# Ledger of designs, part 87: peptides against a protein of PDB entry 4ASU

Target 1, 270 residues: chain A of PDB entry 4ASU
Amino acid sequence: ATLKDITRRLKSIKNIQKITKSMKMVAAAKYARAERELKPARVYGVGSLALYEKADIKTPEDKKKHLIIGVSSDRGLCGAIHSSVAKQMKSEAANLAAAGKEVKIIGVGDKIRSILHRTHSDQFLVTFKEVGRRPPTFGDASVIALELLNSGYEFDEGSIIFNRFRSVISYKTEEKPIFSLDTISSAESMSIYDDIDADVLRNYQEYSLANIIYYSLKESTTSEQSARMTAMDNASKNASEMIDKLTLTFNRTRQAVITKELIEIISGAA
Target 2, 83 residues: chain B of PDB entry 4ASU
Amino acid sequence: FTFASPTQVFFNSANVRQVDVPTQTGAFGILAAHVPTLQVLRPGLVVVHAEDGTTSKYFVSSGSVTVNADSSVQLLAEEAVTL

## One batch from the design tools (peptide; aimed at target 1 E206, target 2 Q24)

Design b2_p29_6 (made by RFdiffusion4)
Pose (drawn by RFdiffusion4):
Order: sequence, then C-alpha cells, then structure tokens
Structure b2_p29_6 (pose): chain A 181 residues (1-270 with 5 gaps), chain B 83 residues (1-83), chain P 29 residues (1-29)
Amino acid sequence: ATLKDITRRLKSIKNIQKITKSMKMVAAAKYARAERELKPARVYGVGLIIGVSSDRGLCGAIHSSVAIIGVGDKIRSILTFKEVGRRPPTFGDASVIALELSIIFNRFRSVISYKTEYSLANIIYYSLKESTTSEQSARMTAMDNASKNASEMIDKLTLTFNRTRQAVITKELIEIISGAA
Amino acid sequence: as target 2 above (83 residues)
Amino acid sequence: SEEEQLLEAIERDFGEEAAEEYKELLEEE
C-alpha cells in the first residue's frame, strides 16, 4: 500500500510488459524466416506415434494441442528428442531422428488458424519445418496477449498510485496544521 | 520434372526434355517417355537438358528419383551445389 | 548377417557417412 511498494511493483510489471512486447516482434521476425523457408520445404516433402514440438515454451496452446519417440522436450513433460526450437530445424536434425529409429504436428495456415528409406526422413523434415512456423506465430499472439494483460495491470496500479499519492499529501498536511494548531 | 534440395528448389514441375541422373547402378537418362520406376541416388552429376536445347549442370550427393505412371518426375537430393 | 544387410541398405539410401554414424551407434549399444 505504500508508495514505495507501488513504485516497485510498477517497475516490476513494466519489465514484464517490455519483455513480452520484445518477444512479439521476435516471434514476428522468426516467423517471417520460417515461412520463407517453408515454401521450398513443402515442395520437397510429399512422397507409430510421433509428436513434434520444441523445448521452447511461451507459445500458447501448441504443446497442449498435440496429444523412444517424441521430438520436443515439452511433449515428454506430460508423461526422446531434446534441444529444438532454439535454432531453426535443419535436415541433419531430421536425419538424426531417423537414424535413432502416423505422425502428429501443427500445420501452418496463417497467423491465427492451425490444425493438429530416404522418404521417411523427409516426412520428419516436413513436420519439423511446419512445426516451427506454427510454434513461432502462435508465440507471436501468446506474447501479444501477455503484453495486453500486463498493460491492463499497469493501468490499475497507476490509479492506486495516484490515490496513495494524494492520501500521503493530505496526511502530511494534517500533521502540520494540527501541530500548528 | 521437379528438382529440389532442402535448401533451394531448382525446377518446379517441368516441362523439360531429359535429365541425366546418378543412380546406385551406373546412371539413368530419364526421357519424357520413361517407365514408372523408383530409384535411389549416388554421388554424381545431374545434367538437365532444357526444352530449348540448352544445358544445366548440377551436382548431387544422395537422394531419390521418382517417375510416376504419368509423364512426371520428382528428383530430390540432400545437397545440390554449383559448381 | 541381418546387421550387415541393414548397414548395406543404409549405405545405399543415405550414403557411407550415414552408415558409419549408424555403425557407431550400434557399437555404443
């Protein structure tokens, strides 16, 4: 309730809002890289339960929608392949998955809407390239919604700060008048 | 005729005369009228004879060539670089 | 025998380097 507590909380939530907004544009830039590389990947991959995701969270209902194997550390987190999503998926990564060894992944449509031999590694590569395009755009919206929630939270606290600031001024003033009187 | 690597796409549904291809057993020159077959590649060159008579030379490390029941061929390699 | 034929099939489909990598995995196992 003290001004010091409110000023500390404002700076704390502003830090979260700046970071979540900073990841909205990052997901927007990484999604633009992912869609640029999805066009040649879709024309390349055309011709057992495999779950395709990533280690990196903060992407909304992507890991929860997909419901030994299992690519993406967050899919084993419910009940394996680790270290994906930090860097764009290469064909070598899809090869290692095939080397260690009917498939579930998120297909890219747009920014809002989604759906859940040598040839077998091409399907894994097709899922990896589709998945990260999906994971990034969903994260773009997830951090956009978080930036909105943190901004609403700052507005409510600013009104509290103005009430407390007025209440401190009047209290100090009363203590002066009474001390005089 | 479709020729693509994971990185870049060289030909998108040609419309081409013939394509020389490296295969595990020697080499195969795929004409417009070729039998439906499924083949696996080896380290070798790919020569693309364009419809206007010109030539295109690339290199292939590995992959697969697929010629369907119709006059359609899809050639895909892990890496294809010039030169 | 089955492992030799498997390595030969991998060499035909992915190349010698991939066959050597898979052989290393078998040795680990």

Design b2_p29_6_s1 (made by RFdiffusion4, then SolubleMPNN; from b2_p29_6, 12 letters changed)
Fold by OpenDDE base, seed 5:
Structure b2_p29_6_s1 (fold): chain B 270 residues (1-270), chain C 83 residues (1-83), chain A 29 residues (1-29)
Amino acid sequence: as target 1 above (270 residues)
Amino acid sequence: as target 2 above (83 residues)
Amino acid sequence: EEVEALLREIERHFGKEAAEEFRKLLEKK
């Protein structure tokens, strides 16, 4: 490579490093906020799931319709955040299909659709876009819940798949169950609950769905921002290493050129 | 007893004597060993009676309340404020 | 889309080579 080529690459990588550093700082700020907001959201969301865990709701085997909700975002540059969710969605879909279940998919965030479109396009009901630019609100979750309920797909059981935040350097893809109103109403384990008005139960389930979606969004957002921060940090470090390598190459090349020129001068060569 | 909104936690797995909640069918009190039930909240007053005799008041919008067989209670309000 | 937009922006400001280098840096584990 010529000195000119090396210089151009150096300039480019230095500029990239500035961008990645800036993105890291932005991600860090968003992460800090997301983590703060996740604390109450987790209590809220886990509280909403308590019924389903404690009641041990089971879907009859003859019920075949299963819904998978994958929660991610539209935004890239966050490591394996999207692929982890997609991988688990694929695995779950395959397992359910092998068990003779009908599977439909909802994607929260455009990246899910982007990954699964080729192989699972026929299973998609809807994809929610414009996820990840702003922190998710309960209103956002309610909108998603409402659209799901109005989708016309009468699922019996479902799975919501999202990245649960563990630490700034760790997340885990999790799956939580969702149940239809009919499944809840017909569950034997629900018999211990006092006579519940059908309208009350319907409203309760609507809240439950919104709650779990909200929770999943908050977990996903926190995981994503932390992963992005890490990814940008890694990119910045990689850039730094490359700059060092290229600088060494530049110096060696420059010295070689100077030496050659000096030899030519001393030897009288043109 | 857990009482939370999406943005704030008021009680997290706490032991309380009684919780009065406003439901669509009317207000009811959740006591120890209350029968399992599910209810939907209406806008109104929540009163938490602590074991030490102190009472706390909250205004809630909508949401849900769950009483489980193990006596655990989840009060989940869309919006809630301390009074 | 954001990634692609960023790549386009990098390309716009710094050229195709810079965009390619950026991709390489991001893919490097």
Scores: peptide ipSAE 0.028, ipTM 0.812, DockQ to the pose 0.012
OpenDDE base, seeds 1, 2, 3, 4: peptide ipSAE 0.027, 0.024, 0.024, 0.022; ipTM 0.830, 0.830, 0.811, 0.835

Design b2_p29_6_s2 (made by RFdiffusion4, then SolubleMPNN; from b2_p29_6, 12 letters changed)
Fold by OpenDDE base, seed 1:
Structure b2_p29_6_s2 (fold): chain B 270 residues (1-270), chain C 83 residues (1-83), chain A 29 residues (1-29)
Amino acid sequence: as target 1 above (270 residues)
Amino acid sequence: as target 2 above (83 residues)
Amino acid sequence: SAVEELLAEIERHFGREAAERFRRLLEER
């Protein structure tokens, strides 16, 4: 490699290192906020799921329509965040298909579509874009919930798949159930709630869906920011090591050039 | 008893004596061992009566309230403010 | 600094023209 080539590579890597360091700092700030906002969101979301857990809602086996909602974002450079969700979605879709279920998919964030579009394009109902630039709000979740309910796809049950935050160095891809209004209304375990007006139950279900989506978005966001912070730190370290290696190579090459030219001058061969 | 909004937690698995909630069908009091029910909140006043005799008041927007068979209660409001 | 020191030595031993040729060679690489 010429000295010029090495110099060009050094400049390029130094620029990358500056970018990754900057991105690390931005991710750290977003992570701190996300973690703080996750605390109440988790209580809120777990509270919304309490009915489904306690009522032990079961979908009859003859019901075949299943919805999978994958939650991630539009933004890359966050390690395995998106691939983990996509992997779980694929596994769930395959298992459901093997069980004779009809599967449809909703992607929250463009990265889900980017990963699954070739293999699962016919199963996608909708993909929500512009996810991850701003912290998710309850309003955002409500919009997603409304669009889902108005999609015309009459699912019987569903699964929401997202990364649950554990720590700054750990997340876990998890699944939570989603039930249609009809499934809830027909569930035997709901008989203790029989005096509930149909309109009330419909409205209740709309809130429940929005709540669960909101919760999943908050878990996903916190996981993503922590993973991005780690990824950018690793990238910065790798860049630093490469800079050191190239600098050594540059110095050695320069000395070799000097030596060669000096010999030529001394020998009178120039 | 759990009472939360998306951004704030007021009660987390707390024991309370009574919770008065505004619903679309009217205001009702949730007592210990209340029958299971699902309701939707209307904008209004929530009053929490603690076991120690203290009373807390909140204004809530829309949301839901769930009374389960195990007497657990989840009050989930889109917006809530201490009054 | 190492290159400058070497250029100074070349100039001392081989003259200014040799040093200039060496400088050009270093720049062209």
Scores: peptide ipSAE 0.018, ipTM 0.772, DockQ to the pose 0.004
OpenDDE base, seeds 2, 3, 4, 5: peptide ipSAE 0.015, 0.000, 0.006, 0.016; ipTM 0.766, 0.774, 0.787, 0.776; seeds 4, 5 fail the geometry check

Design b2_p29_6_s3 (made by RFdiffusion4, then SolubleMPNN; from b2_p29_6, 14 letters changed)
Fold by OpenDDE base, seed 2:
Structure b2_p29_6_s3 (fold): chain B 270 residues (1-270), chain C 83 residues (1-83), chain A 29 residues (1-29)
Amino acid sequence: as target 1 above (270 residues)
Amino acid sequence: as target 2 above (83 residues)
Amino acid sequence: SELEELLAEIERYFGPEAAKKFLELVKKK
């Protein structure tokens, strides 16, 4: 390669490294905020799931309608964040179909649709877009919950799939159950709960859904920002290594050019 | 006893003597041996009575309260502030 | 997509080869 070519490549990679470093910093800032906001959100969300765990709510086998909610975002460059959710969604959908269940899918974030559109387009109810540019709010979760409940699809049970944050370098794709009002109201385990008014239960369920969605969004956001930060860091390191290699090549090539010029001068062949 | 909003935790698996909550069906007190129930919050005052006799007051908006068979309680408000 | 937009910007400012290299760097562990 000529000095000119190497120089051009160096410049290009250095610029790329600047971009990745900048993106890392942005992701780091967003991650820091997300992590702070996740702490109360986790307590809140886990609290919302307590009923389902303690009451051991089960859906009868003859019930066939299942809803899968995949939670991610619209934003890329975050490693396997989206593909991990999509993979689990596919697995769950296949298992449910094999069991004779009807499966419908909701995507929170456009990336879910992008991945699953070709193979699962017929199963999609709705995709919520414009997710990930701003931190999710409880209001956002409430809107999603409301739209879901008003979608006309009367599911019996469901699964919300999202990435749970573990650490800066680790997340885990997990699934939490969602139950319909009818499933909850008819569950034998609910018989111990005193004087549950139908309207109260309906409202309770609406909050529960919103709460779980909110929780999943917060977990997902934190995981995503952390993953993006890591991805950009890796990209920056890779760029750095390439810069080092090219710099060495540049120096060697430059020396070769100098040597050639000196030889020409000494030999009088110039 | 767990009491939280989406943005703040007030109590996390704490032992309390009594919690008074405003519900759509009326205000009621939750004691340690309260029967399992589900309620929806209305805007109002939550009063937490600690084991040491201290009392804390909160204003809450909408939300839910769950009393489980194991006596665990989850008070989840959309908005809550300390008074 | 966000990636497409970013790649377009990189291409605009740094050329198509830079965009390709960027993509490679991001995908590389």
Scores: peptide ipSAE 0.032, ipTM 0.811, DockQ to the pose 0.012
OpenDDE base, seeds 1, 3, 4, 5: peptide ipSAE 0.025, 0.032, 0.022, 0.032; ipTM 0.780, 0.797, 0.795, 0.797; seeds 1, 3 fail the geometry check

Design b2_p29_6_s4 (made by RFdiffusion4, then SolubleMPNN; from b2_p29_6, 10 letters changed)
Fold by OpenDDE base, seed 4:
Structure b2_p29_6_s4 (fold): chain B 270 residues (1-270), chain C 83 residues (1-83), chain A 29 residues (1-29)
Amino acid sequence: as target 1 above (270 residues)
Amino acid sequence: as target 2 above (83 residues)
Amino acid sequence: SEIEALLEEIRRHFGEEAAERFRELLEKK
């Protein structure tokens, strides 16, 4: 490689490093906000899931319709955030199919669709786009919940799959159950809840769904921003190492050129 | 007793004497060992009576309330403010 | 997305090869 080529490459990588550093800072700021907003959201979301845990709602085996909701975003460059969710969705879909269940999929965020479109296109009901540009609000979750309920797919049971935030360096893909109104109303374990009006239960279920979606979005966002921050940091470090290597190569090449020129001068060949 | 909105936590697994909640079917009081129930909140006042005798008031917009068999209570409001 | 916008900017200013290199850098652990 000529000195000119090395210089050009160095310049390019240095510019990339500047970009990755900037992106890291942006991700860090978004992460800090997301983590702060996750604290109450987690209490809120876990509170909504408490019923399902305590009531031990079981779906009869003869019920075959299952809905999978994958929660992610539209934005890339965040490590394995999207692929982890997609992988879990694929696994769940395969397991359910093997059990004789009908599976439909909803993607929250365009990246889920991008990964699963080729293999699971026929199972997709809807994909929500424009996710991840702004922090998710409860209003956003409500819109998603409403759209889901109006999708026309009368599922018996569902699974919401998302990345739960553990720490700045760790997330875990998790699954939480979603139950249809019919499944909840027919569950034997619900018999202990007295005098529940059908309209009340319907409204309750709508709130529950919105709550769980909101929770999942907040967990996902926090995980994503943290992962992006880490990815950008790694990219910056890799760029730094490459810059160092190229700089050494540049210096060696320069010395070689100088030596050659000196030899030519001394030998009179120049 | 847990009382939270999406953006704020007011009570987290706390012990309280009584919680008065506004529901679509009417206001009711949640006492210790209340029967399990599911209700939907209407806009109105939530009154929390602490064991020490203190009373706190909150305005809530909408949401849900769950009373479980184990006496745990989840009050989840879409919006809530302290008064 | 802001990231995709940045990738596009890299592609625009530095070419497709630079954009690919950027992706590779992000994928390297």
Scores: peptide ipSAE 0.021, ipTM 0.799, DockQ to the pose 0.013
OpenDDE base, seeds 1, 2, 3, 5: peptide ipSAE 0.017, 0.007, 0.005, 0.006; ipTM 0.772, 0.784, 0.787, 0.789

Design b2_p29_7 (made by RFdiffusion4)
Pose (drawn by RFdiffusion4):
Structure b2_p29_7 (pose): chain A 181 residues (1-270 with 5 gaps), chain B 83 residues (1-83), chain P 29 residues (1-29)
Amino acid sequence: ATLKDITRRLKSIKNIQKITKSMKMVAAAKYARAERELKPARVYGVGLIIGVSSDRGLCGAIHSSVAIIGVGDKIRSILTFKEVGRRPPTFGDASVIALELSIIFNRFRSVISYKTEYSLANIIYYSLKESTTSEQSARMTAMDNASKNASEMIDKLTLTFNRTRQAVITKELIEIISGAA
Amino acid sequence: as target 2 above (83 residues)
Amino acid sequence: EAEEELEEASEEFNEEVVERYEERKEEEE
């Protein structure tokens, strides 16, 4: 309730809002890189339960939608392949998955809507390239919604700060008048 | 005729005369009228004879060549670089 | 170092794919 507590809380939630807004544009830039590389990947991959995701969270209902194997550390987290999503998926990564060894992944449509031999590794590559394009655009919206929630939270606390600031001024003033009187 | 690597796409549904291709057993020159077959590649060159008579030379490390029941061929390699 | 390990793993994968292809042709014969 003290001004010091409110000033500390404002700076705390402003830090979260700046970070979440900073990841909205990052997901927007990484999504643009992912879609530019998806066009040649779609024309390349055309011709057992495999779940395709990533280690990196904060992407909304992507890991929860997909329901030994399992690519993406967040899919084993419910009940394996680790270290994906930090860097764009290469064909070599799809090759290692095939080397250690009917498939579930998120197909890219747009920014809002989604759906859940040598040829076998091409399907794994097709899923990896589709998945990260889906993972990044979903994260773009997830951090956009988080930036909105943190901003609404700052507005509510600013009104509290103005009430407390007025209440402190009047209290100090009363203590002066009384001390005089 | 479709020729693509994971990185870049060289030909998108040609419309081409013939394509020389490296295969595990020697080499195969795929004409417009070729038998439906499924083949796997080896380290070798790919020569693309364009419809206007010109030539295109690339290199292939590995992959697969697929010629369907119709006059359609899809050649895909892990890496293809020039030169 | 990680790129070298991926190149080696890709070579091993291509060798295993070639062996599986040869076994398939022998079975067809």

Design b2_p29_7_s1 (made by RFdiffusion4, then SolubleMPNN; from b2_p29_7, 16 letters changed)
Fold by OpenDDE base, seed 3:
Structure b2_p29_7_s1 (fold): chain B 270 residues (1-270), chain C 83 residues (1-83), chain A 29 residues (1-29)
Amino acid sequence: as target 1 above (270 residues)
Amino acid sequence: as target 2 above (83 residues)
Amino acid sequence: EREAELEKARKELNEKIEKLYEELQKLLE
């Protein structure tokens, strides 16, 4: 019975190892694509953020409504990708609450909700699911942006939190600001810009939001695939080690059983 | 001057003489030291005039253009193609 | 003497087997 159990476990772990190896290869392929697509997306996204950086837009202190957008995916087995975003979201939410701000949360990807549901369920406006199966498109980002703008929550300022890709072995959780139309229109720093039609500004902000979301999705995806590749590699190695240990144990047990049987036969105790 | 779509970069922090852009309020030319402004793009022709006198033409869909006080320009189109 | 040796060997083997079972059980957990 014991040898059979070991054999079954060995088989199970070997199967897991095959799965993890396969997943590693899939992740590698997705990573390669994501990294290629990230290059232009980064230029595009950084360009979208340039206004806010250069204008140094500040939200008045009397404004209390803050939106946190966490960007991840629905898929697991990618190390600390989701937890890193969630951790920063929690920290930001706590800091804002301490400052007397009202905080609402949007999760891009179901994993964020899974992590924060117990502690922050009341703060969630919406969670976007079905993220991560395919590479994100600008259309996807536009949908998210539109739903956000139509959510009815009139935020003053927001933060988008996502993992920025650094290298195949490194990512960094970052935060970028988002601003409401009202905040932008009322910002003193915007006075240097020529008379801007209200409709133009509205449309501009819609694009800006979509652009930033798109950028964040691309960064997140690249980071995630890279992390998954690493995680699956580690899992495969761990499985290999376990297989070796179990194999050794199996062999030892087998020999011991044989020896025991032989002794019993020889001793007549049987 | 930065000109990009989500999938392609045409110019990245480049120096150009003039950029003609199609906006919802009308086409206008962005010259050096243009006043800061924000505009939304309409589908149309973008013409980039390089310092060396070369001219490049692009067709763009919707998007945005930003002219900042520091003379930096971000032209961001949803879709853009070289003509 | 031979019986004693066999008994000793049996005991030793049984102990080894028990240890192996314990290790296996830990690995299966």
Scores: peptide ipSAE 0.016, ipTM 0.806, DockQ to the pose 0.005
OpenDDE base, seeds 1, 2, 4, 5: peptide ipSAE 0.017, 0.015, 0.015, 0.020; ipTM 0.795, 0.805, 0.808, 0.816; seeds 1, 4, 5 fail the geometry check

Design b2_p29_7_s2 (made by RFdiffusion4, then SolubleMPNN; from b2_p29_7, 22 letters changed)
Fold by OpenDDE base, seed 2:
Structure b2_p29_7_s2 (fold): chain B 270 residues (1-270), chain C 83 residues (1-83), chain A 29 residues (1-29)
Amino acid sequence: as target 1 above (270 residues)
Amino acid sequence: as target 2 above (83 residues)
Amino acid sequence: SREEELERKRAELEARVAAAFAAAQAAAA
C-alpha cells in the first residue's frame, strides 16, 4: 500500500471513530433518561401483570388463535436487540404452530418486520413504525393497544416479547402473556372476583393491554440504548486499534520511502 | 398495596390500613379483608390511610384497581398527583 | 562531505514526510 492509500484509510477510520464516539454519547444520554423513566414504569407494568400471575389464567386447548407481539424499534446499530426478539418470536411461533395454533404477529418497530417479513409475511397483522426516535409515552402504548383491539383479529391469547433491562451491559428477552376479554371472562380462576360488570372488565382489559405495552416499550428502549452505547464503544475501540496498526504501517512505509529516495540520490540515478 | 402511574410510584408493596378509590361503579373503601374485585377508576380522589394513622390524598384520572385474594392491591392510574 | 549532504537530504525528506502526515491528520480531523 502506498502512503497515500494508508493516509486515506486512516482518515476514513478516524472519521468512523468520531461518528461512533458521537453516537455513543447520544446513546448514553438517552440511556440515562430511559433508565430513570423505567423505574416507575416497571412498578406500573409489573403491577398490571399481577392479576394474571395470581389468577393463573389458562386458555382452553380448543382455542387456537394466538397473537405474538414483538417489541423493538426502527433503529439499528444496537447489537443483538432486534435479532434477539425476532429469534424468540420465531421460536414461539414454531412451537404454537406445532401445537396446532393459529399464529398472528404484530411488530412494534420496523426492524421486526425487516427480519421476519420473508418467512412470516402471511402472519403479520400490522407493524408499528416510527418507534425509537423519542421515548415512548403511555399515549403511544394506548394507540398501539387500541389499534390491536380494533384490528378485527379475535385472538384467544397472546404473547408480548421484549427485551427486559437488567443492567447497562445486560438485557434478557422475555415473554409476558396477553389475554382476550373472552379468555379472562371464561377463566375459572376468575370466579373469585365477584360480580364484575362486563363493561368494567372490558375497560379493565383495555388498560391492562396498554399498561403491558407501555411497560414493554420502556424496557425495550432502555435495553436498546444501553446496547447501542456498548456497541458504539466497541466500534470506537476497534477503530482505535486499527488506527494504531495503520499508523505503524504508515511509519514503516514512510521510512522505506525515505530510504529508497536516499538510495536514488546517492546512486545518482536521478 | 401498590399505587403508581406510568411516571411515578406512590406506594410499592406497602402495608396500608385502608384505601378509598373512585370507581366507575362508585367509590369504595378497600380494607384488609376486602373481597377480590376488579374496578376501573374514574377521575377523583384517592385517600390512603396508613397504619400509623397518616392520611394522604391524591387526584387520579383513569385507570384500574385490583384487589386480589391474597389481599394485595394494585392501583394503577394513568395520571395521578399528590394533593 | 558527501555524508553531510546525505544527512541533510535525509533530514529534509523526513521533514517533508512528517509535514505531509501532519497535514493529512489535520485534514482528517
Scores: peptide ipSAE 0.019, ipTM 0.792, DockQ to the pose 0.005
OpenDDE base, seeds 1, 3, 4, 5: peptide ipSAE 0.000, 0.005, 0.000, 0.006; ipTM 0.791, 0.797, 0.802, 0.795; seeds 1, 3, 5 fail the geometry check

Design b2_p29_7_s3 (made by RFdiffusion4, then SolubleMPNN; from b2_p29_7, 16 letters changed)
Fold by OpenDDE base, seed 5:
Structure b2_p29_7_s3 (fold): chain B 270 residues (1-270), chain C 83 residues (1-83), chain A 29 residues (1-29)
Amino acid sequence: as target 1 above (270 residues)
Amino acid sequence: as target 2 above (83 residues)
Amino acid sequence: EEEEKLEEARKEFEEKVAAAEAERQAALA
């Protein structure tokens, strides 16, 4: 490689390093906010799931319609955040299909579609875009819940798959159940709640769906920002190492050129 | 007893004496060993009676309240403010 | 900045070569 080639490459990598460093700082700020906002959101979301855990709602085996909601975002450069969700979705879809279930998919965030569309295009009901630019609000979750309920797909049971935040360096892809109004209304374990008005139960389920979606979005966002911060830090370090290596190569090449020129001068071959 | 909004937690697995909630079917008091029920909140006043005799008041918007068989209660409001 | 340093190093080298050639010519004179 010529000195010019090395210099051009150095300049390019230095620019990348500046960009990745800037992105790291932005991700760090967003992560800090997301983590603060996740604390109440987790209590809220876990509280909403308490009924389903305690009631031990069972879906009859004759019920065949299953909905998978994958939660991620539109934005890349966050390590395995999207691929982890997609992998779990694929696994769940395959298991359900093997069990004779009909599976439909909803993607929250365009990255889910980008990964799964080619192999699962016929199973997609809807993909929500414009996820991840701003922190998710309860209003956003309510819109998603409403669109799901109005989709016309009468699922019996479902799964929401998202990355749960563990720490700044760790997340886990998890699944939480979602149930249709009919499934809840027909569940034997719900008999202890029998004096519930049908309209009340419907409204309750709408809130429950919005609540779990909101919770999943908050967990996903926190996990994503943390993963992006780590990814950008790693990219910045890798760029630094490459700069050091190229700088050494540059110096060696320069010395060789100078030596050659000096020999040519001394030998009179100039 | 858990009482939270999406953005704020007021009670997290706390023991309380009584919680008065505004529901679409009317306001009712949740006491110890209340019958399991699901209710939807209407905008109104929530009053929490602590075991020590103190009372706290909150205004809530829409949401849900769950009383489980194990006597656990989840009050989940879309919006809530301390009064 | 590194291109500028390279250009400066090249100029310094060319000046040193020119000086050495001038000395060589002066010694042959």
Scores: peptide ipSAE 0.013, ipTM 0.797, DockQ to the pose 0.004
OpenDDE base, seeds 1, 2, 3, 4: peptide ipSAE 0.000, 0.010, 0.008, 0.000; ipTM 0.791, 0.804, 0.800, 0.794; seeds 2, 4 fail the geometry check

